# Peptides against a protein of PDB entry 3JWR, part 71

Target 1, 323 residues: chain A of PDB entry 3JWR
Amino acid sequence: TRELQSLAAAVVPSAQTLKITDFSFSDFELSDLETALCTIRMFTDLNLVQNFQMKHEVLCRWILSVKKNYRKNVAYHNWRHAFNTAQCMFAALKAGKIQNKLTDLEILALLIAALSHDLDHRGVNNSYIQRSEHPLAQLYCHSIMEHHHFDQCLMILNSPGNQILSGLSIEEYKTTLKIIKQAILATDLALYIKRRGEFFELIRKNQFNLEDPHQKELFLAMLMTACDLSAITKPWPIQQRIAELVATEFFDQGDRERKELNIEPTDLMNREKKNKIPSMQVGFIDAICLQLYEALTHVSEDCFPLLDGCRKNRQKWQALAEQ
Target 2, 298 residues: chain A of PDB entry 3JWR as posed
Amino acid sequence: TRELQSLAAAVVPSAQTLKITDFSFSDFELSDLETALCTIRMFTDLNLVQNFQMKHEVLCRWILSVKKNYRKNVAYHNWRHAFNTAQCMFAALKAGKIQNKLTDLEILALLIAALSHDLDHRGVNNSYIQRSEHPLAQLYCHSIMEHHHFDQCLMILNSPGNQILSGLSIEEYKTTLKIIKQAILATDLALYIKRRGEFFELIRKNQFNLEDPHQKELFLAMLMTACDLSAITKPWPIQQRIAELVATEFWEQGDQVGFIDFVCTQLYEALTHVSEDCFPLLDGCRKNRQKWQALAEQ

## One batch from the design tools (peptide)

Design b1_p22_1_s2 (made by RFdiffusion4, then SolubleMPNN; from b1_p22_1, 14 letters changed)
Fold by OpenDDE base, seed 3:
Formats: C-alpha cells, sequence, structure tokens
Structure b1_p22_1_s2 (fold): chain B 323 residues (1-323), chain A 22 residues (1-22)
C-alpha cells in the first residue's frame, strides 16, 4: 500500500528527537505516520529488531495493521491510546530503568501487548458488553474485551506479512504469546484490583523478587496497568485533554445505555453529571492510581515522574472539585 | 463524593471478580 511504502521508506528519527523517552510525552501534535515512526523507534531502541531478526517491512506492516484494527469512531480507546500506552512502557523501560530488570522476551511481549491491548475496542466496557448480551459475552465469562483484544492481537501476528515473531524459536514464541496474553488480560482493572494487594504487600515487606517467576508475572501485570493508566500522570494540560476524551467515550456509552438498554447510566458515564468529573478523578487517583505508582517507584526510583505527575494531577482535580 | 466513586468502582470490580471465579 501507499501507506506502507511511505512508512518503510521513511527515515526513523532518534528517540531523543521524538521525545519518546519522556514521561511527559504527548502525541497530540503527531501525525499517524509519526506515531508509526515512533513505534519503529521503540522496537529498534529496545534491540527487539536486532535480537529477534525482524524485517523492517514486516514490522512496518504489523504496526500499520495494529493501527488499522483500532476504531476511529471511538473517542479514547483508539490507536492513540494504545500508542501512548506503548510509549509509557518504552519510557518506563528506558528512562525508568526497568529494561535491565526484564528479559528480551518479556520486553518484546510487553511492547506488543501495550500496542495491542485494546484492539478493536468498541468504546464500551465489559459491563456493557455483558448487559447488551453481545456475542462476545457468550464466549468469555470474564475479561471479555481483553480476551477479544488478545484474539485480535494473535490474528494480526499470524497474518501474512505481519509475522514479526517469525524469527523466534518455538519455545520463545510460546513464551512470548503467554506473556502477551497475560499482559493484555492484566489491563482488566478487575484483575488489577484482585492482584495488586499481593504486589503491594511484597513491596511493603521488602520481599519483592523479580527472580521469582510468579512475582515476575505479577510485576508485568502491574507495569501494564501503570502504562495503561498513564494518562493520569501526564502534565496537567495533557491530562485535561485526555480526560475529556475519556469522558466523551464514557458519556457515549451512557447515552447508549439509555437508548439501547433503557437504563440510567452511572455517574461516571452520565453526561448530565459532568460536574462530578473532578471529584471522580480524585477518587480514581486515590483508589487505583497512587499506590500503583508508589509501588512502581519502589521497584525503580527512576519511575518517580509517573508518581509525581499523578500527585500533581490529584491536586489539580481536587482544586476543581472544591469549586 | 470521591469516596462514593471509589466505592462504586470497587463494587463493580468485585462483581467482575465473581464472574472471574466462575
Amino acid sequence: as target 1 above (323 residues)
Amino acid sequence: SDLAFAEALMKEVEEEEKRLAE
């Protein structure tokens, strides 16, 4: 395609030029092409291209395929969200110094998972899928969309010309897919809440050990969540902009809940309760975000900017809530 | 309130956890 030709022929700027190592990164001014270039740089600078013998054209095609399989009519859970999640992962690995704590396969899996974790997202949560009796709800009992996301990820990875994992051994391939699946499933906040206590306790007791396979898996899950929620850590102007996108999508769901399901939406998804957004954001930060970024910072102090950003945004939202 | 939101979110998650256990 013309798009593939353009991408494959383009010079990929450095990570420094692209600022993709920055926790404060914003994609707002980037074209789709530039986001793809950034993604190439992430794979390259993490040594994934070299270590796993990825062909440049195949990687380009894969990136474009992933991007294509996000819906454009979804306000938040689109390619840009996936891209930002991956960028945060990249920043956490590089600037956050987590790269040296993980294997190449884990890094590969995490990056693929970050980019793929919301594939074909429809702008509605699992609860809506269940209540609407969507066919997917019949296939999966829990984490419905996350299973679907993984299925989409697997489909793309196995599509002709998109097989970025073709250089892996069978065992490496299996391991990578396992980690990808676990990472994507981990983005279900229900699973996060279920598992985070174990992680926090290990940190609190200073018993956290990445050499333990179970703890490694747990950490990867927590890291995925940290990147998935990283919008909350961004500089305030960026945070506000993203919060508007999230609100838009939630309100769209609420509107659909009214129209299609004949139910009153929750406050979070109720357009009429827009004034509650600041207080809800504070609640979200306190209940979900702060402890996670604190724990992550304990694993790697260089991840502090995420925690700091979260704290700063809490203050900003609190100030708005008090008005 | 912030607390109410957090509680509502946690409740939703707990319900989902029950589904996970099935």
Scores: peptide ipSAE 0.022, ipTM 0.640, DockQ to the pose 0.659
Fold by OpenDDE base, seed 2:
Structure b1_p22_1_s2 (fold): chain B 323 residues (1-323), chain A 22 residues (1-22)
Amino acid sequence: as target 1 above (323 residues)
Amino acid sequence: SDLAFAEALMKEVEEEEKRLAE
């Protein structure tokens, strides 16, 4: 395609020029082409292209294929969300110095997972899929959409001309796919709530050890969640705009719940309860976000900007809630 | 996804806030 030709021929700017090592990064001013260039830079600067012998054209095609398999009619869970998740992962690995704690295969898997974790998202949550009796709800008991996202990820990775993992041994390939699957499934926030207590307790007791395979898996899950939720850490103007996108998607689901399922939506998805957004954001930060970024900062102090951003946004939302 | 659980948690937070306001 013309898009592929343009991307493959383009000079890829440095990470510094693209500002993709910054936790305060915003994609608002970037074109789709520029987001793809940023993604190439992430793979290159993490040494993934070199270490796993990726062909440039194949990587370009894969990126464009991933982007194409996000829906444009979904307000929040689209390519830009996936891209921002991956950018936060990149920043956490580089600026946050988590790269030094992980293997190359883990880094490869995390970056692929971050970009792929919401593939073909339909703008509705697992609860809606279950209640609407969607065919996917018959295949999986929990984390329905996350299983679907992984299936889409696997489909793309195996598509002709998109095989960025062709340079891996069979054992490396199996390991990478296992980690990708675990990372994508970990983005189910229900699983985060279920598992986070173990992680926080290990941190609190100073027993956290990344050499333990179980604890490594747990950490990768927590890191994925931290990147997936990273909009809450962004500078206030960015946070506000993203919150509007989230609200739009939630309200769209709420409208469908009324029309299709004849149910009253929860306050979070109720368009009539828009005035409760600030207080709900404070609650979300306190209940979900703060402890996670505190724990992550304990693992690597250079991740502090995520925690600091979260705290600052809590103050901003609290001020609005008091009006 | 993260959003579905966030909703459930937000509901719990709202319920707790109501209890504290009583």
Scores: peptide ipSAE 0.024, ipTM 0.607, DockQ to the pose 0.054; fails the geometry check
Fold by OpenDDE base, seed 5:
Structure b1_p22_1_s2 (fold): chain B 323 residues (1-323), chain A 22 residues (1-22)
Amino acid sequence: as target 1 above (323 residues)
Amino acid sequence: SDLAFAEALMKEVEEEEKRLAE
């Protein structure tokens, strides 16, 4: 395609020029082509292209395929969300210095997972899928969408001309897929809530050890969640704009819940309760986000900007909630 | 999905707090 040719022939700017190492990064002003260029830079600077002998054209095709398999009519869970998740992962690995704590396969898996974790998202949550008796709900009992996202990820990875993992041994391939699957599934917030206590306890007791395979898996899951939720850490103007996108998608779901399921939506998804967004954001930060970024900062102090951003946004949301 | 779940959790917490206060 012309798009592939353009991407493959384009000069890829440095990570510094693209600012993709910054935790404060925003994609709002970037074209689709520029997001793809950023993605190439992430793979390159993480040494994934070299270490796993990726062909440039194949990587370009894969990126475009991933982007294509996000829906444009979904307000938040689209390519830009996946891209921002991956950018946060990249920043955490580089600026946050987590790269030195992980294997190349883990890094490869995390980046692929970050880009792929919401593939073919339909703008509705697992609860809606279940309640609507969608065919996907018949295939999976839990983490319905996350399983679907992984299936889509696998489909793309195995598609002709998209096989970025072809340079891996069979064992490396299996390991990578395992980690990708675990990472994508970890983005189910229900699983995060289930598992986070173990992680926080290990941190609290100073028993956290990445050399332990179980703890490594746990950490990768927590890191994925931290990147997935990283919008809450962004500078306030960016946070507000992203929050509007999230609200739009949730309100769209709420509208569908009324129309299709004949149910009253929750406050979060109720367009009529838009005024509760600030207080709900404060609650979300307190219940879900703060402890995670605190723990992550404990693992690597260079991840502090995520925690600091989260704290600052909490203050901003609280101020709005008090009005 | 993430925020919806968070809201559900918050609701559960609030309900539990109410139950504990009773």
Scores: peptide ipSAE 0.025, ipTM 0.622, DockQ to the pose 0.095
Fold by OpenDDE base, seed 4:
Structure b1_p22_1_s2 (fold): chain B 323 residues (1-323), chain A 22 residues (1-22)
Amino acid sequence: as target 1 above (323 residues)
Amino acid sequence: SDLAFAEALMKEVEEEEKRLAE
């Protein structure tokens, strides 16, 4: 395609120029092409292209395929969300110095997973999918959308001309796919809630050890969630704008719940409760986000900007909630 | 209140967790 030709021929700017190592990164002013260029840079600077012998054209095609399989009519869970998740992963690996704690296969898997974790998202949560008796609910009992996301990821990876993993051995390929699957499934917030206690307890007791395979898996899951939720850590102007996108999508679901399911939406998804957004954001930060970024910072102190950003935004939301 | 929202969110997540356990 013309788009592929343009991307493949383009000079890829440095990570410094693109500012993709910054935890404060924003994609708002980037074109779709620029987001693809950033993605190429992430793969390159993580040595994934070289170490796994990726062909440039194949990588370009894969990126465009992933982007194409996100819906444009979804307010938040679109390509930009996936891209920002991947950028946060990149920043955590580089600036956060987590790269030194992981294998190349784990890094490869995490980056692919971050970009792919919400493929073909419909702008509704698993509960809605289940309650609406969507065909996907017949295929999967739990983590419905996350299984679908992984299936989409696998489909793309196996599509002609998109096989960025073709340079891997059979064992490396299997390992990578396993980690990708686990990472995508880990983005189900229900699974995060289920597992986070074990992670926090290990940290609290100073028993956390990345050399333990189980703890490594647990950490990768927590890291994925940390990147998935990283909008909450962004500078306040960025945070506000993203929060509006999230609210828009949630309100759209709430509207559909009223219309299609004849139910009253929760406050989180109720357009009439827009005035509660600040207090809800504080609640979300306290219940879900703070402990995660605290724990992540404990694993790697260089991830502190994520925690600091989260704390600052909590203060801002709290101030609005008190008005 | 902030707490009420957090509780509502946690309740929703817990319900999903329960479904995952079934």
Scores: peptide ipSAE 0.023, ipTM 0.637, DockQ to the pose 0.511

Design b1_p22_1_s3 (made by RFdiffusion4, then SolubleMPNN; from b1_p22_1, 14 letters changed)
Fold by OpenDDE base, seed 4:
Structure b1_p22_1_s3 (fold): chain B 323 residues (1-323), chain A 22 residues (1-22)
Amino acid sequence: as target 1 above (323 residues)
Amino acid sequence: SDQAFRDALLEEVKREEERLKE
C-alpha cells in the first residue's frame, strides 16, 4: 500500500527529536505517520529490531496493521491510546531505567502488548458487553475484551507479512506470547485490583525480588497498568484533554446503557453528572493510581515523574472539585 | 464527596472481582 511504502521509505527521527523518552510526551500534534515512526524508533532503540532480526518492512506492516485494527469512532480507546501506552512503556524502560531489570524477551513482549492491548476496542467496558449479551460474552466469562484484544494481537502477529517474531526460536516465541497474553489480560482493571495488594505488600516489606518468577510476572502486570493509566500522569493541559476523551467515551456508553439496556448509568458513565468529573478524578487517583505509581517509583526511582504528575493532577482536580 | 465516589468505585470493583471468581 501507499501508506506502507511511505512509512518504510521514511527516515526515522531519533528518540530525542521525537521526545518519546519523555514522560510528559503528547501525541496530539502528531500525524498517524509520525506515530508509526515513533513506534519504529521504540523498537529500534530497545534493540528489538537487531536482537530479533526484524525486517524493516515487516515491522512497518505490523505497526500499520495494529493501527488499522483500532476503531476510529471510539473516543479514547483507539490507536492513540495504544500508542501512548507504548510510549509510556518506552519511557519507563529508558528514562525510568526499567530496561536494565528485564530480559529482551520481556521488553519485546511488553512493547507488543502495550500497542496491542486494546485492539478492536468498542468503546464499552466488560460490564456492558456482558449485560448486552454480546457474542463475545459467550466466549469468555471474565476479562472478555482483554481476551479479545489478545486474540486480535495473535491474529495480526500470525498474518502474512506481519510476522515480526519470525526471528525467534520456538521457545522464545512461546515465552513471548505467554508474556504478551499475561500483559494484555493484566490491563483488566479488575485483575489489577485483585493482584495489586500482593505487589504493594512486597514493596512495603522490602521483599520485592525481580529474580523471583512470580514476582517478575506480577511486576510486568503492574507496569502494564501503570502505562495504561499513564494519562493521569501527564502535564495538566494534556491530562485535561485526555480526561475529556475518556468522559466522552464513558458518556457514550452511558447513553447506550439507557437506550439499549434500559438502565440508569453509574455516575461515571452519566452525562448528566458531568459536574462530578473533578471529584470522580480525585477518587480515581486515590483509589487506583497513586499507590501504583508510588510502588513503581520504589522499584525504580527514575519513574518518579509518573508519580509526580499524578500528584499534581490530583491537586488540580481537587481544586476544581472545590469550586 | 470524593470518599463517596471512592467507595462506589471500590464496590463496583468488588462486584467485578466476584464475577471473576466464576
Scores: peptide ipSAE 0.017, ipTM 0.464, DockQ to the pose 0.509
Fold by OpenDDE base, seed 5:
Structure b1_p22_1_s3 (fold): chain B 323 residues (1-323), chain A 22 residues (1-22)
Amino acid sequence: as target 1 above (323 residues)
Amino acid sequence: SDQAFRDALLEEVKREEERLKE
């Protein structure tokens, strides 16, 4: 395609120029092509292209394929969300110095997972899928959409001309896919809630050890969630705009719940309750976000900007909630 | 992940927070 030719022939700017190492990064001003260039740079600077002998054209095609498999009519869970998740992962690995704590296969898997974790997202949560009796709800008992996301990821990885993992041994390939699956499934917030206590306890007791395979898996899951939720850490102007996108998608779901399921939506999904957004954001930060970024910062102090951003945004949302 | 889960999991979150205080 013309898009592939343009991407493959383009000079990829440095990570510094693209500012993709910054936790404060925003994609709002970037074209789709520029987001793809950023993605190439992430793979390159993490030494994934070299270490796993990726062909440039194949990587470009894969990136475009991933982007294509996100829906344009979804307000928040689209390519830009996946891209921002991957960028936060990149920043956490580089600026947050987590790269040195992980294997190359883990890094490869995390980056692929971050980009792929919401593939073909429909702009509705698992609860909606289940209540609407969607065919996907019959295939999977839990984490319905996350299983679907992984299936889409696997489909793309195995598609002709998109096989960025072709340079891996069979064992490396299996390991990578396992980690990708675990990472994507970990983005189910329900699973995060179930597992986070173990992680926080290990941190609190000073028993956290990445050399333990189980703890490694747990950490990768927490890191994925931290990147997935990283919009809450962004500078306030960016946070506000992203919150509007999230609200738009939630309200769209609420409208569908009313129309298609004949139910009154929850306050979170109810367009008429827009005035509750600030207080709901404070509640979300307190219940879900703060402890995660505190724990992550404990693992690597260089991740502090995520925690600091989260705290600052809590203050801003609280101020709005008091008006 | 979807932020919509926070409403459905509110009770679970509270239970987990209590556990972390122990």
Scores: peptide ipSAE 0.017, ipTM 0.451, DockQ to the pose 0.080
Fold by OpenDDE base, seed 2:
Structure b1_p22_1_s3 (fold): chain B 323 residues (1-323), chain A 22 residues (1-22)
Amino acid sequence: as target 1 above (323 residues)
Amino acid sequence: SDQAFRDALLEEVKREEERLKE
């Protein structure tokens, strides 16, 4: 395609020029082509292209395929969300110095997972899918959408001309797919809540050890969630804009719940409760976000900008809630 | 209140967690 030709022939700017190492990064001013260029730079600077012998054209095609398999009519869970998740992962690995704590296969898996974790998202949560009796709800009992996202990821990875993992041995391939699956499934917030207590306790007791395979898996899950939720850490103008996109998608779901399911939506999904957004954001930060970024900062102090951003935004939302 | 929302969110997540155990 013309798009592939343009991307493959383009000069890829440095990570410094693209500012993709910054935790304060914003994609608002970037074109779709520029987001693809940023993605190439992430793979290159993490040494994934070299270490796993990726062909440039295949990587370009894969990136475009991933982007194409996000829906354009979804307000938040679209390509830009996946891209921002991957950028936060890149920043955490580089600026946050987590790269030194992980294997190349783990880094490869995390980056692929971050880009792929919401593939073909429909703008509705697992509860809606279940209550609407969607065919996907018949295939999977829990984490319905996350299983679907992984299936889409696997489909793309195995598509002709998109096989970025062709340079891996059979054992490396199996390991990578296992980690990708676990990482995508970990983005189910219900699983985060289920598992986070073990992680926080290990940190609190100073017993956290990445050499333990179980604890490594747990850490990768927590890191994925931290990147997935990273909008809450962004500078205030960026945070506000993203919060509006999230609210738009949730309200669209609430409208569909009323119309299609004949149910009253929760406050989070209720357009009529827009005035509660500031207090809901404070509640979300306190219940979900703060402890995670505190724990992550304990693992790597260079991740502090994420925690600091989260704290600053809590203050801003609290001030609005008091008006 | 912030606490009321926090509690509601936690309850929602707990319900989903229990569903995942089934």
Scores: peptide ipSAE 0.018, ipTM 0.494, DockQ to the pose 0.463
Fold by OpenDDE base, seed 1:
Structure b1_p22_1_s3 (fold): chain B 323 residues (1-323), chain A 22 residues (1-22)
Amino acid sequence: as target 1 above (323 residues)
Amino acid sequence: SDQAFRDALLEEVKREEERLKE
């Protein structure tokens, strides 16, 4: 395609020029082409292209395929969300120095998972899918959309001309897919809530050890969630704008819940309760976000900007809630 | 009122967690 030709022929700027190592990164001013260039740079600077012998054209095609499989009519869970999740992963690996704690296969899997974790998202949550009796709800009882996202990821990875993992051995391939699946499934917030207690307790007791396979898996899951929720850590103007996108999508779901399911939406999905967004954001930060970024910062102190950003945004939302 | 909303959000997440245990 013309898009592929343009991307494959383009000079890829440095990570410094693209500012993709910054935790304060924003994609608002970037074109789709520039987001694809950033993605190429992430793979390159993480040594994934070299270590796994990726062909440039195949990588470009894969990136464009992933982008294409996000819906344009979804306000928040679109390509830009996936891209920002991957950028946060990249920043955490580089600036946050987590790269030194992981294997190349784990890094490969995490980056692919970050980009792929919401593939074909419909702008509705698992509860809606279940209540609407969608065909996907018949295939999976739990984490319905996350299983679907992984299925889409696998489909793309196995599509002709998109096989970025062709340079891996059979064992490496199997390992990578396992980690990708676990990482995508970990983005189900319900699973995060279920598992986070074990992680926090290990940190609190100073018993956390990445050499333990179970603890490694747990850490990768927590890291995925930290990147998926990273909008809450961004500078306030960016945070506000992203919160508006999230609210738009949630309100769209609420409207559909009223119309299609004949139910009253929860406060989070209720357009009529827009004035409650600040207090809900404070609650979300306290209940979900703060402990995660505290624990992550304990594992790597260089991740502190995420925690600091989260704290600052809590203050801003609290101030709005008091008006 | 703010605490009530925080609690409601937490309860919603907990309900989903419980659903996953079934």
Scores: peptide ipSAE 0.017, ipTM 0.461, DockQ to the pose 0.330

